# Designs tried in a protein design run: peptides against a protein of PDB entry 3NZW. Part 10

Target 1, 212 residues: chain A of PDB entry 3NZW
Amino acid sequence: TTTLAFRFQGGIIVAVDSRATAGNWVASQTVKKVIEINPFLLGTMAGGAADCQFWETWLGSQCRLHELREKERISVAAASKILSNLVYQYKGAGLSMGTMICGYTRKEGPTIYYVDSDGTRLKGDIFCVGSGQTFAYGVLDSNYKWDLSVEDALYLGKRSILAAAHRDAYSGGSVNLYHVTEDGWIYHGNHDVGELFWKVKEEEGSFNNVIG
Target 2, 222 residues: chain B of PDB entry 3NZW
Amino acid sequence: QFNPYGDNGGTILGIAGEDFAVLAGDTRNITDYSINSRYEPKVFDCGDNIVMSANGFAADGDALVKRFKNSVKWYHFDHNDKKLSINSAARNIQHLLYGKRFFPYYVHTIIAGLDEDGKGAVYSFDPVGSYEREQCRAGGAAASLIMPFLDNQVNFKNQYEPGTNGKVKKPLKYLSVEEVIKLVRDSFTSATERHIQVGDGLEILIVTKDGVRKEFYELKRD

## One batch from the design tools (peptide; made by RFdiffusion4, then SolubleMPNN)

Design b1_p9_4_s3 (from b1_p9_4, 9 letters changed)
Fold by OpenDDE base, seed 1:
Structure b1_p9_4_s3 (fold): chain B 212 residues (1-212), chain C 222 residues (1-222), chain A 9 residues (1-9)
Amino acid sequence: as target 1 above (212 residues)
Amino acid sequence: as target 2 above (222 residues)
Amino acid sequence: MELTLMPFD
């Protein structure tokens, strides 16, 4: 898995691959590793598929309950804290989760929290999470600027996941791409890695380790 | 085998002066060789002029600090907003740590403040709650690099008066705030050079009778 | 089925 999220002048970019594995077995190429918690809040998934899917879905329910009770959308801080508190209660039980909670609220602005099954909760501007995270960081960190245009930021997110999909055997399938703004998240499509790779290679003159 | 503990690296350092104390920590948060954050504060103002850091596994550290902050709150409720003394805080933290004796918080805890006489105080804790008041303590990843330096520069270990053939020890004296800050900065800059888990930023909390002041310094961002 | 985290020690 490779997931990433970063803040920039235009909001948040979230990009993820779609491969699931069981050891050396590719279990799926089409896994949805972004959970749309509400129109303004996203969760990403890395680690155990069942753990992430179950608990982030549960988180979605908790966020909805908050909205119903408080007549206000939950903050990104509070949503991430709920998840963090839960996994911390299960510490030692063997959960495997590496998640990012990404969203926009009026009081917080664009916000990203990293939450994992160890109980770590970090606020930050840039995170890559998964077995391919180092590959994604290599591209992302090299090209990241706060002042990126929305177009360039979307491309950078997509391109970083592509790099990880290329080098990490556990990442691949497709890139799911999101842009989060004050108006909510916008889905920017599913990009098959096979097609995307050749397109990017041709346009950039990159990936010269592969002979076309 | 499942390991419930992580290691987020980092280093913390406390030094007590005459009428002040400092608790400093780097702001790097790391897992293995991957930097999670270049700015994740790990030294906290807990109220009542007490600053605290629990360094090691960040999840455990955060949990412990939160529990202590909550303890301070309840202390106020139960004792008519009485200020929690640093010695009482240390005892309370011992109970928090030892309460998990058989599944310990994987942290080295240091608190700093003023004692009831207005003198600087630093208390250090092991993961299960043994504690001691000291003039200085380093904790975390680079503690082994820093602590001997503090022994030499704060407690003047192995220093002798010139011309006495090693017969007269350098006299103990309190350091000024400026001297302490210099030592802290030198300690962290040096540690950053030799330890991958230390770097990015240095946050120093200074406790005086007037309250808690924060200072921030950039460290190497390798 | 795993989404695969980075290995932890």
Scores: peptide ipSAE 0.027, ipTM 0.721, DockQ to the pose 0.152; fails the geometry check
Fold by OpenDDE base, seed 4:
Structure b1_p9_4_s3 (fold): chain B 212 residues (1-212), chain C 222 residues (1-222), chain A 9 residues (1-9)
Amino acid sequence: as target 1 above (212 residues)
Amino acid sequence: as target 2 above (222 residues)
Amino acid sequence: MELTLMPFD
């Protein structure tokens, strides 16, 4: 898995691959590693597929209950804290989760929290999470700036996942891309790595380690 | 050391069509190198036009299917005989599986039916309840032999339009029930040749708006 | 049987 999220002048970019594996077996190429919790809040998944899918779906229910009780959308801080508190209660039980909670509230603005099954909860501007995270960071860190245009930011997110998909055997399939703004998240499509790789190679003159 | 799990072998396969879905399984049940039964069905009609199979350790599979059937029954009691939708069934099965997260059912689960729009639907599950809706899925002993074939023949992976220099993919299209049955039969006959845990018989359940029908075919009894 | 993983090392 490779997931990433970063803040920039235009909001948040979230990009993820879609491959799931069981050892050397590719279990799926089409996994949805972004959970759309509500129109303003996203969760990303890395680690155990069932752990992430189950508990982030549960988180969605808790976020909805918050809205019903408080008559206000839950904050990104509170949503991430609910998840963090949950996984902390299971500490030592063997959950495997590496998640990012990304969203926008009027109070917080665009916000990203990293939450993992070790009990870590971090607020930040840039995170890459998964077995391919170091490959994604290599591209993302080298090209990131706060003043990116929305177009350039979307491309950078997509391109960083592509780099990870190329080098990490456990990442691949497609890139799912999101842009989070004050008006909510916008889905920017599913980009098959098989097609995207050749397109990017041709347009950039990159990936010269591959002949074609 | 005591191992609470067994492996009863077998293979299952689901394929969704436009207005139908198919779930198939062989009928061989084994332990190690011994054939326990040459006809032990592992694909079940669970009601509400949902078919289910949980392949791997048969005791766990049977337990899971029984629990799901019971869940369907109680759903009717609690909701005035409302039909359980395939997506709701999938969510329910996730909870059944994840409820045993720390002592899992040792099975690969597939369900098939029609979605609320009348389109064919196949859902697959890992042992602890992660699930995905897919156009096709193989599970069990010979899944690794069959799944790549399905990628190529159902989803047309690595197929391109002739004369386009690989620039235009073969367009996706739904397969007819006859085409799907042919693919299922070819999948199981080929798997039987290369895997000792697959064979004896093939049972296919076909789900349409008119209900569930069953077909049976002989496989190699080696 | 191996679990389906979205690997996180």
Scores: peptide ipSAE 0.033, ipTM 0.787, DockQ to the pose 0.199
Fold by OpenDDE base, seed 3:
Structure b1_p9_4_s3 (fold): chain B 212 residues (1-212), chain C 222 residues (1-222), chain A 9 residues (1-9)
Amino acid sequence: as target 1 above (212 residues)
Amino acid sequence: as target 2 above (222 residues)
Amino acid sequence: MELTLMPFD
């Protein structure tokens, strides 16, 4: 898995691969590793598929309950804290989760929290999470600027996941791309790595380690 | 050392069509190298036009299916006989599976039916309840033999339009029920040849708007 | 049966 999220002047970019594995077996190439919690809040999944899918769906329910009770959308801080508190209660039980809770509230602005099954909760501007995270960071860190255009930011997210898909055997399938703004998240499509790779290689003159 | 799990072998396969879905399974039940039964059905009509199979440890599979059937019953009680949708069924099954997260049902679960738009739907589950809607899925002993075949023949993976130098993929299209049944039969006959835990019989449940139909075919009995 | 995983560090 490779997931990433970063803040920039235009909001948040979230990009993830879609490969799931069981050991050396490719279980799926089409896994949705972004959970749309609400129109303004996304969760990403890395680690155990069931753990992430179950508890982030549960988180969605908790977020909805908050809205019903408090008559306002839950903050990204509070949503991430709910998840963090939950997984911390299961500490030692064997949950495997590496998640990012990404959202936009009027109070917080664009916000990203990293939450994992070890009980770590971090607020930050840039996170890559998964077995391919280091590959993604290599591209992302080299090209990241706060002042990126939305177009450039989307491309950078997509390109970073592509780099990870290329180098990490456990990442691949496709890139699912999101842009989060004050108006909510926008899905920017599913990009098959097989097609995307060749396109990027041709357009950039990159990936010269691969002979066509 | 006590091992609470067994492996009863077998293989299951789901394929979604445009307005139908198929869930198939062999009827062989084994323990180690011994055939317990040559006809032990493992694909079930659960009502509401949902078919289900949980392949792996048969005791766990049976328990899970029974629990789901009971869930369907209670859903009707609680919601004035409302039909359980396939997506809601999938969510329910996730909860059943994940409820035993720390002592899982040792099964690969597949359900098939029609979505709310009348389109064929197949959902697959891991032992602890991660699930995905897919066009096709193989599970069980010979899944590794069948799944690549399905990738090629259902999803047209690695197929390209002739004369395009591999630049144009074969377009995705739905298969007819007849085509799907052919693929299922070929899958299981092939798997039976190469896997000792697959054989004896093939039961296919076909879900359409008109209900669930069953077909049975003999497989190799060696 | 193995769990479906999304490898994570």
Scores: peptide ipSAE 0.034, ipTM 0.794, DockQ to the pose 0.195
Fold by OpenDDE base, seed 5:
Structure b1_p9_4_s3 (fold): chain B 212 residues (1-212), chain C 222 residues (1-222), chain A 9 residues (1-9)
Amino acid sequence: as target 1 above (212 residues)
Amino acid sequence: as target 2 above (222 residues)
Amino acid sequence: MELTLMPFD
């Protein structure tokens, strides 16, 4: 798995691969590793597929209950805290989760929290999470600027996941790309790695370790 | 060390069509090298046009299917005989599986039916309840033998239009029920040849808007 | 049977 999220002047970019594995077996190439919690809030998945899918879906329910009770959208801080508190209660039970909770509220602006099954909760501007995270960071850190255009930021997110898909055997399939703004998240498509790789190679003159 | 699990072998396969879905399974039940039964069905009509199989440890599979059937029953009681949708069934099964997260059902679960638009639907589950809707999935002992075949023949992976220099993929299209049944039969006959835990009989449940139809075919009994 | 994994490292 390779997931990433970063803040920039235009909001948040979220990009993830879609490969799931069981040991050396490729279980799926089409996994949805972004959970759309609500129109303004996204969760990413790394670790145990069931743990992430179950608890982030549960989180969605808790967020909805918050809205019903409080007549206001839940904050990213509160949503991430709910998840963090939950997994912390299961500490030592064997949950496997590396998640990012990404969203936009008027109060907070664009916000990213990292939450894992060890009980770590971190607020930050840039996170890459998964077995391919270091490959993604290599590209992302080299090109990241706060002042990126939306177009450049989207490309950078996509390109970083592509790099990880190329080098990490546990990452691949496709890139799912999101842009989170004040008006909510926008899905920017599913980009098959098999097609995207050759396109990027041609356009950039990159990936010269591959002949063709 | 206590091992609470057995492995009864077998293989299951789901494929979604445009307006139908199929869920198939062999009827062999085995422990190690001993055939317990040559006809032990493992694909079930659960009502509401939902078919289900949970393949692996048969005791766990049977328990899970019974629990789901009971869930369907209670759903009708609680919601004025409302038909359980396939997506709601999938969510329910997730909860059944994840409810035993720390002592899982040792099964690979597949359900098949029609979605609310009348389109064929297949959902697959891991032992602890992660699930996806897919066009096809193989589960069980010979899943690793069948799944690559399905990638190629259902989803047309690695197939390109002739004369395009590999630049144009073969377009995705739905398969007819006849084509799907052919693929299922070929999958199981091939798997039977190469895996000792697959054989004896093939039972195919076909879900359409008109209900569930069952077909049976003999497999090798070696 | 194997669990579906999205490795975190």
Scores: peptide ipSAE 0.033, ipTM 0.788, DockQ to the pose 0.192

Design b1_p9_4_s4 (from b1_p9_4, 7 letters changed)
Fold by OpenDDE base, seed 5:
Structure b1_p9_4_s4 (fold): chain B 212 residues (1-212), chain C 222 residues (1-222), chain A 9 residues (1-9)
Amino acid sequence: as target 1 above (212 residues)
Amino acid sequence: as target 2 above (222 residues)
Amino acid sequence: MFLTPLPWD
């Protein structure tokens, strides 16, 4: 798995691969590793697929209950804290989760929280999570700027996941790409790695370790 | 160390068509190298045009299917005989599976039916309840033998239009029920040849808007 | 179960 999220002047970019594995077996190439919690919040999944899918869906329910009770959208801080508190209660039980909760509220602006099953909860500007995270960081850190255009930011997210898909055997399938603004998330498509790789190679003149 | 799980072998396969879905399974039940039964169906009509199979440890599979059937019954009681949609069924099964997250049902679960638009739907589950809607999925003992075949023949992986120098993929299209049945039969006959835990009989449940139809075919009995 | 590996997992 390779997931990433980063803040920039235009909001948040979220990009993830879509490969699920069971050991050396590729279980699926089409897994939705971005869970659309609601129109304004995204959760990413790394680790146990069931743990992430189940609890982030549960989180969506909790967020909805918040909105019904409080007549206001839940903050990203509060949403991530709910999840963090939940997994912390299961500490030692064997949950496997590496998640990012991403959203944009008027109060907070663009906000990313990292939450994992060890009980860690971190707010930050840039996170890459998964077995391919270091490959993604290599590209992302080298090109990241706060002042990226939306177009450039989207490309950078996509390109970083592509790099990880190339080098990490446990990452691949496709890139799912999201842009998060105050108005909610916008889905920017599913990009098959098989096609995307050759396109990027041609356009950039990159990936010269592979003969086309 | 006590192992509470058994493995009863077998293989299941789901394929979604445009206006139908198929869920198939062999009828062999085995423990180690001993055939317990040559005809023990493992694909079930659960009502509301939903078919289900939970393949692996048969005791767990049967328990899960019974629980789901009961869930359907209570859904009708609680919601004025409303038909349970396939997506709602999938969510319900997730909860059944994840409810035993720390002592899982040792099964690979597949359900098939029609979505609310009348399109064929197949959902697959891991033992603890992660699920995905897919066009096709193989589960069980010979899943690793069949799934690559389905990738190629259902989703047309690694197929390109002739004369395009590999630049144009074979377009995705729905398969007819006849084509799907052929693929299912070929899958199971091939799997039977190469896996000792697959064989004896093949039962195919076909879900259409008109209901569930069953077909049966003999497999090798070796 | 289906997995999406974490670092050092």
Scores: peptide ipSAE 0.034, ipTM 0.793, DockQ to the pose 0.227
Fold by OpenDDE base, seed 1:
Structure b1_p9_4_s4 (fold): chain B 212 residues (1-212), chain C 222 residues (1-222), chain A 9 residues (1-9)
Amino acid sequence: as target 1 above (212 residues)
Amino acid sequence: as target 2 above (222 residues)
Amino acid sequence: MFLTPLPWD
């Protein structure tokens, strides 16, 4: 898995691959690693598929309950804290989760929290999470600027996941791309890595280690 | 075998002056070789002129600090807003740590403040709650690099008066705030050069009778 | 089944 999220002048970009593995076995190429918690809040999934899917779904329920009780959308800080508190209670039980909670509230603005099964909770502007995170960071860090246009930011997110899919055997399938703004998240499609790779290679003149 | 503990690196140090105390920490948060954050503060103002850091596994550190802050709150409720003294805080933290004796918080804890006489105080804790008041203590990843330096520069270990043929030790004296800040900065800049888990930023909390103030300095970001 | 092995896992 490779997931990433970063803040920029235009909001938040979230990009993830779609491969699931069981050891050396590719279990699926079409896994949804972004949970749409509400129109303004996203969660990403890395680690154990069952753990992530179960608890992020649970988180979604908790966020909805908050909305019902408080008649207000939950903050990104509070949503991430709920998940963090939960996994911390299970510390030592063997959960495997690496998540990013990304969203927009009027109070917080665009916000990203990293939450993992160790109980770590970090607020930040840039995170890559998963077995391919270092590959994604290589591209993302090299090209990241706060002042990126929305178009360039979307491309950078997509391009970073593509790099990880290329080098990380546990990442691949497709890139799911999101842009989060004050108006909510916008889905920017599913991009098959097989097609995307050749397109990017041709347009950029990159990936010269592969001869077409 | 499953290991419930991580290591988020970083380094902290405390130094007590005559009428002040300092607790400093870098702002790097790391897992293995991957920097998670270049600015994740780990030294906290806990109220009642007490600053605290629990360095090591960040999840455990945050949990411990949160519990202590809550303890301070309840202390006020139960004792008519009485100020929690630094020595009482140290005892309380011991109980928090030792309460998890068989599944410890994987942290080195340091608190700093003023004692009831207005003198600077630094308390350090092992993971299970053993604690001692000291003039200085380094903790975390680069503690082994810094602590000997503090021994030499704060406690003047192995220093002798010139011309005495090594017979007269350099007298102990309190350092000024400026001198302490200089030592802290030199300690962290030096540690950053030699330890990958230390860097990015340095946050220093200074406790005086007037309250807690913060200073921030950039460290190498490599 | 794993989405990915985590570096810390």
Scores: peptide ipSAE 0.091, ipTM 0.727, DockQ to the pose 0.151
Fold by OpenDDE base, seed 2:
Structure b1_p9_4_s4 (fold): chain B 212 residues (1-212), chain C 222 residues (1-222), chain A 9 residues (1-9)
Amino acid sequence: as target 1 above (212 residues)
Amino acid sequence: as target 2 above (222 residues)
Amino acid sequence: MFLTPLPWD
């Protein structure tokens, strides 16, 4: 898995691959590693597929309950804290989760929290999570700046996942791309890694380790 | 050391069509190198036009299917005989599986039916309840033999239009029920040739708007 | 089924 999220002047970019594995077996190439919690809040998944899928879906229910009780959308801080508190209760039980909670509220603005199954909860501007995270960071850190245009930011997110998909055997399939703004998240499509790779290679003159 | 799990072998396969879905399984049940039964069905009609199979350790599979059937029953009691949708069934099964997260059902689960728009639907589950809707999925002993074949023949992976120098992919299209049945039969006959835990018989459940139909075919008995 | 392993896995 390779997931990433970063803040910039235009909001948040979220990009993830779609491969699931069981050892050397590719279980799926089409896994949805972004959970759309509500129109303003996203969760990303890395680690155990069931752990992430189950508990982030559960988180969605908790967020909805908050809205019903409090008559306002839950904050990103509170949503991420709910998940963090939950996984901490299971500490030592063997959950495997590396998640990012990304969203926008009027109070917080665009916000990203990293939450993992060790109970770590971090607020930040840039996170890459998964076995391919270092490959993604290599591209992302080299090109990131706060003042990116929306177009350039979307491309950078997509391009960073592509780099990870290329080098990490456990990442691949496609890139799912999101842009989060004050108006909510916008899905920017599913980009098959095979097709995307050749397109990017041709346009950039990159990936010269591959002949063809 | 005591191992609480067994392995009863077998293979299952689901394929979704445009307005139908198929879930198939062989009827062989084994322990180690011994055939326990040449006809032990493992694909079940669970009501509400949902078919289900949980392949691997048969005791766990049977338990899971029974629990799901009971869940369907109580769903009707509690919700004025409302039909359980396939997506809701999938969510319910996730909870059944994840409820045993720390002592899992040792099975690969597949369900098939129609979504609320009448489109064919196949959902697959890992042992602890992660699930995905897909056009096709193989599970069980010969899944590694069949799944690549389905990638190629259902989803047309690695196929390109002739004369395009590999630049135009073969377009996706739905398969007819007849085409799907052919693929299922070819999958299982091939798997039977190369895997000792697959064989004896093939039972196919076809779900349409008109209900569930069953077909049976002989497989090699070696 | 697993998503991509975390670095500590």
Scores: peptide ipSAE 0.041, ipTM 0.803, DockQ to the pose 0.210; fails the geometry check
Fold by OpenDDE base, seed 3:
Structure b1_p9_4_s4 (fold): chain B 212 residues (1-212), chain C 222 residues (1-222), chain A 9 residues (1-9)
Amino acid sequence: as target 1 above (212 residues)
Amino acid sequence: as target 2 above (222 residues)
Amino acid sequence: MFLTPLPWD
């Protein structure tokens, strides 16, 4: 898995691969590693598929309950804290989760929290999570600027996941791309890595380690 | 040391069509190298046009299917006989599986039916309840033999339009029920040849808007 | 099934 999220002047970019594995077996190439918690809040999934899918869906329910009770959308801080508290209760039980909770509230602005099954909860501007995270960071860190245009930011997210998909055997399939603004998240499509790779290679003159 | 799990072998396969879905399974039940039964059905009609199979450890599979059937019943009681949708069924099954997260049902679960738009739907689950809707999925002992075949023949993976120098993929299209049945039969006959835990009989449940029908085919009994 | 092993896993 390779997931990433970063803040920039235009909000948040979230990009993830779609490969699921069981050991050396490619279980799926089409897994949705972003859960749409609500129109303004996203969760990313890395680690155990069931753990992430189950508890982030549960988180969605908790966020909805908050909205019903408080008559206000839940903050990204609170949503991430709910998840963090939950996994902390299961500490030692063997949950495997590396998640990012990404959202935009008027109070907080664009906000990203990293939450993992070890109980770590971090607020930050840039996170890459998964077995391919270091590959993604290599591309993301080298090209990231706060002042990126939305177009450039989307491309950078997509390109970073592509790099990870190329180098990490456990990442691949497709890139799912999201842009989060004050008005909510916008899905920017599913990009098959097989097609995307050749397109990027041709347009950039990159990936010269591969002969076409 | 006590091992609570067994492996009863077998293989299951789901394929979604445009307005139908199929879920197939062999009828062999085995322990180690001993055939327990040559006809032990493992694909079940659960009502509401949902068919289900949980392949692996048969005791766990049976338990899970029974629990789901009960869930369907209670859904009717609680919601004025409302039909359980396939997506809701999938969510329910996730909860059944994940409820035993720390002592999992040792099974690969597939359900098939029609979505709310009348389109064929196949959902597959891991032992602890992660699930995905797919056009096709093989599970069980010979899944590794069949799944690549399905990738190629259902999803047309690695197929390109002739004369395009590999630049144009074969377009995706739905298969007819006849085509799907052929693929299922070929899958299981082939798997039977190469896997000792697959054989004896093939039972196919076909879900359409008109209900569930069953087809049975003999497999090698070797 | 795992989406992917975590780097620390």
Scores: peptide ipSAE 0.134, ipTM 0.800, DockQ to the pose 0.226; fails the geometry check

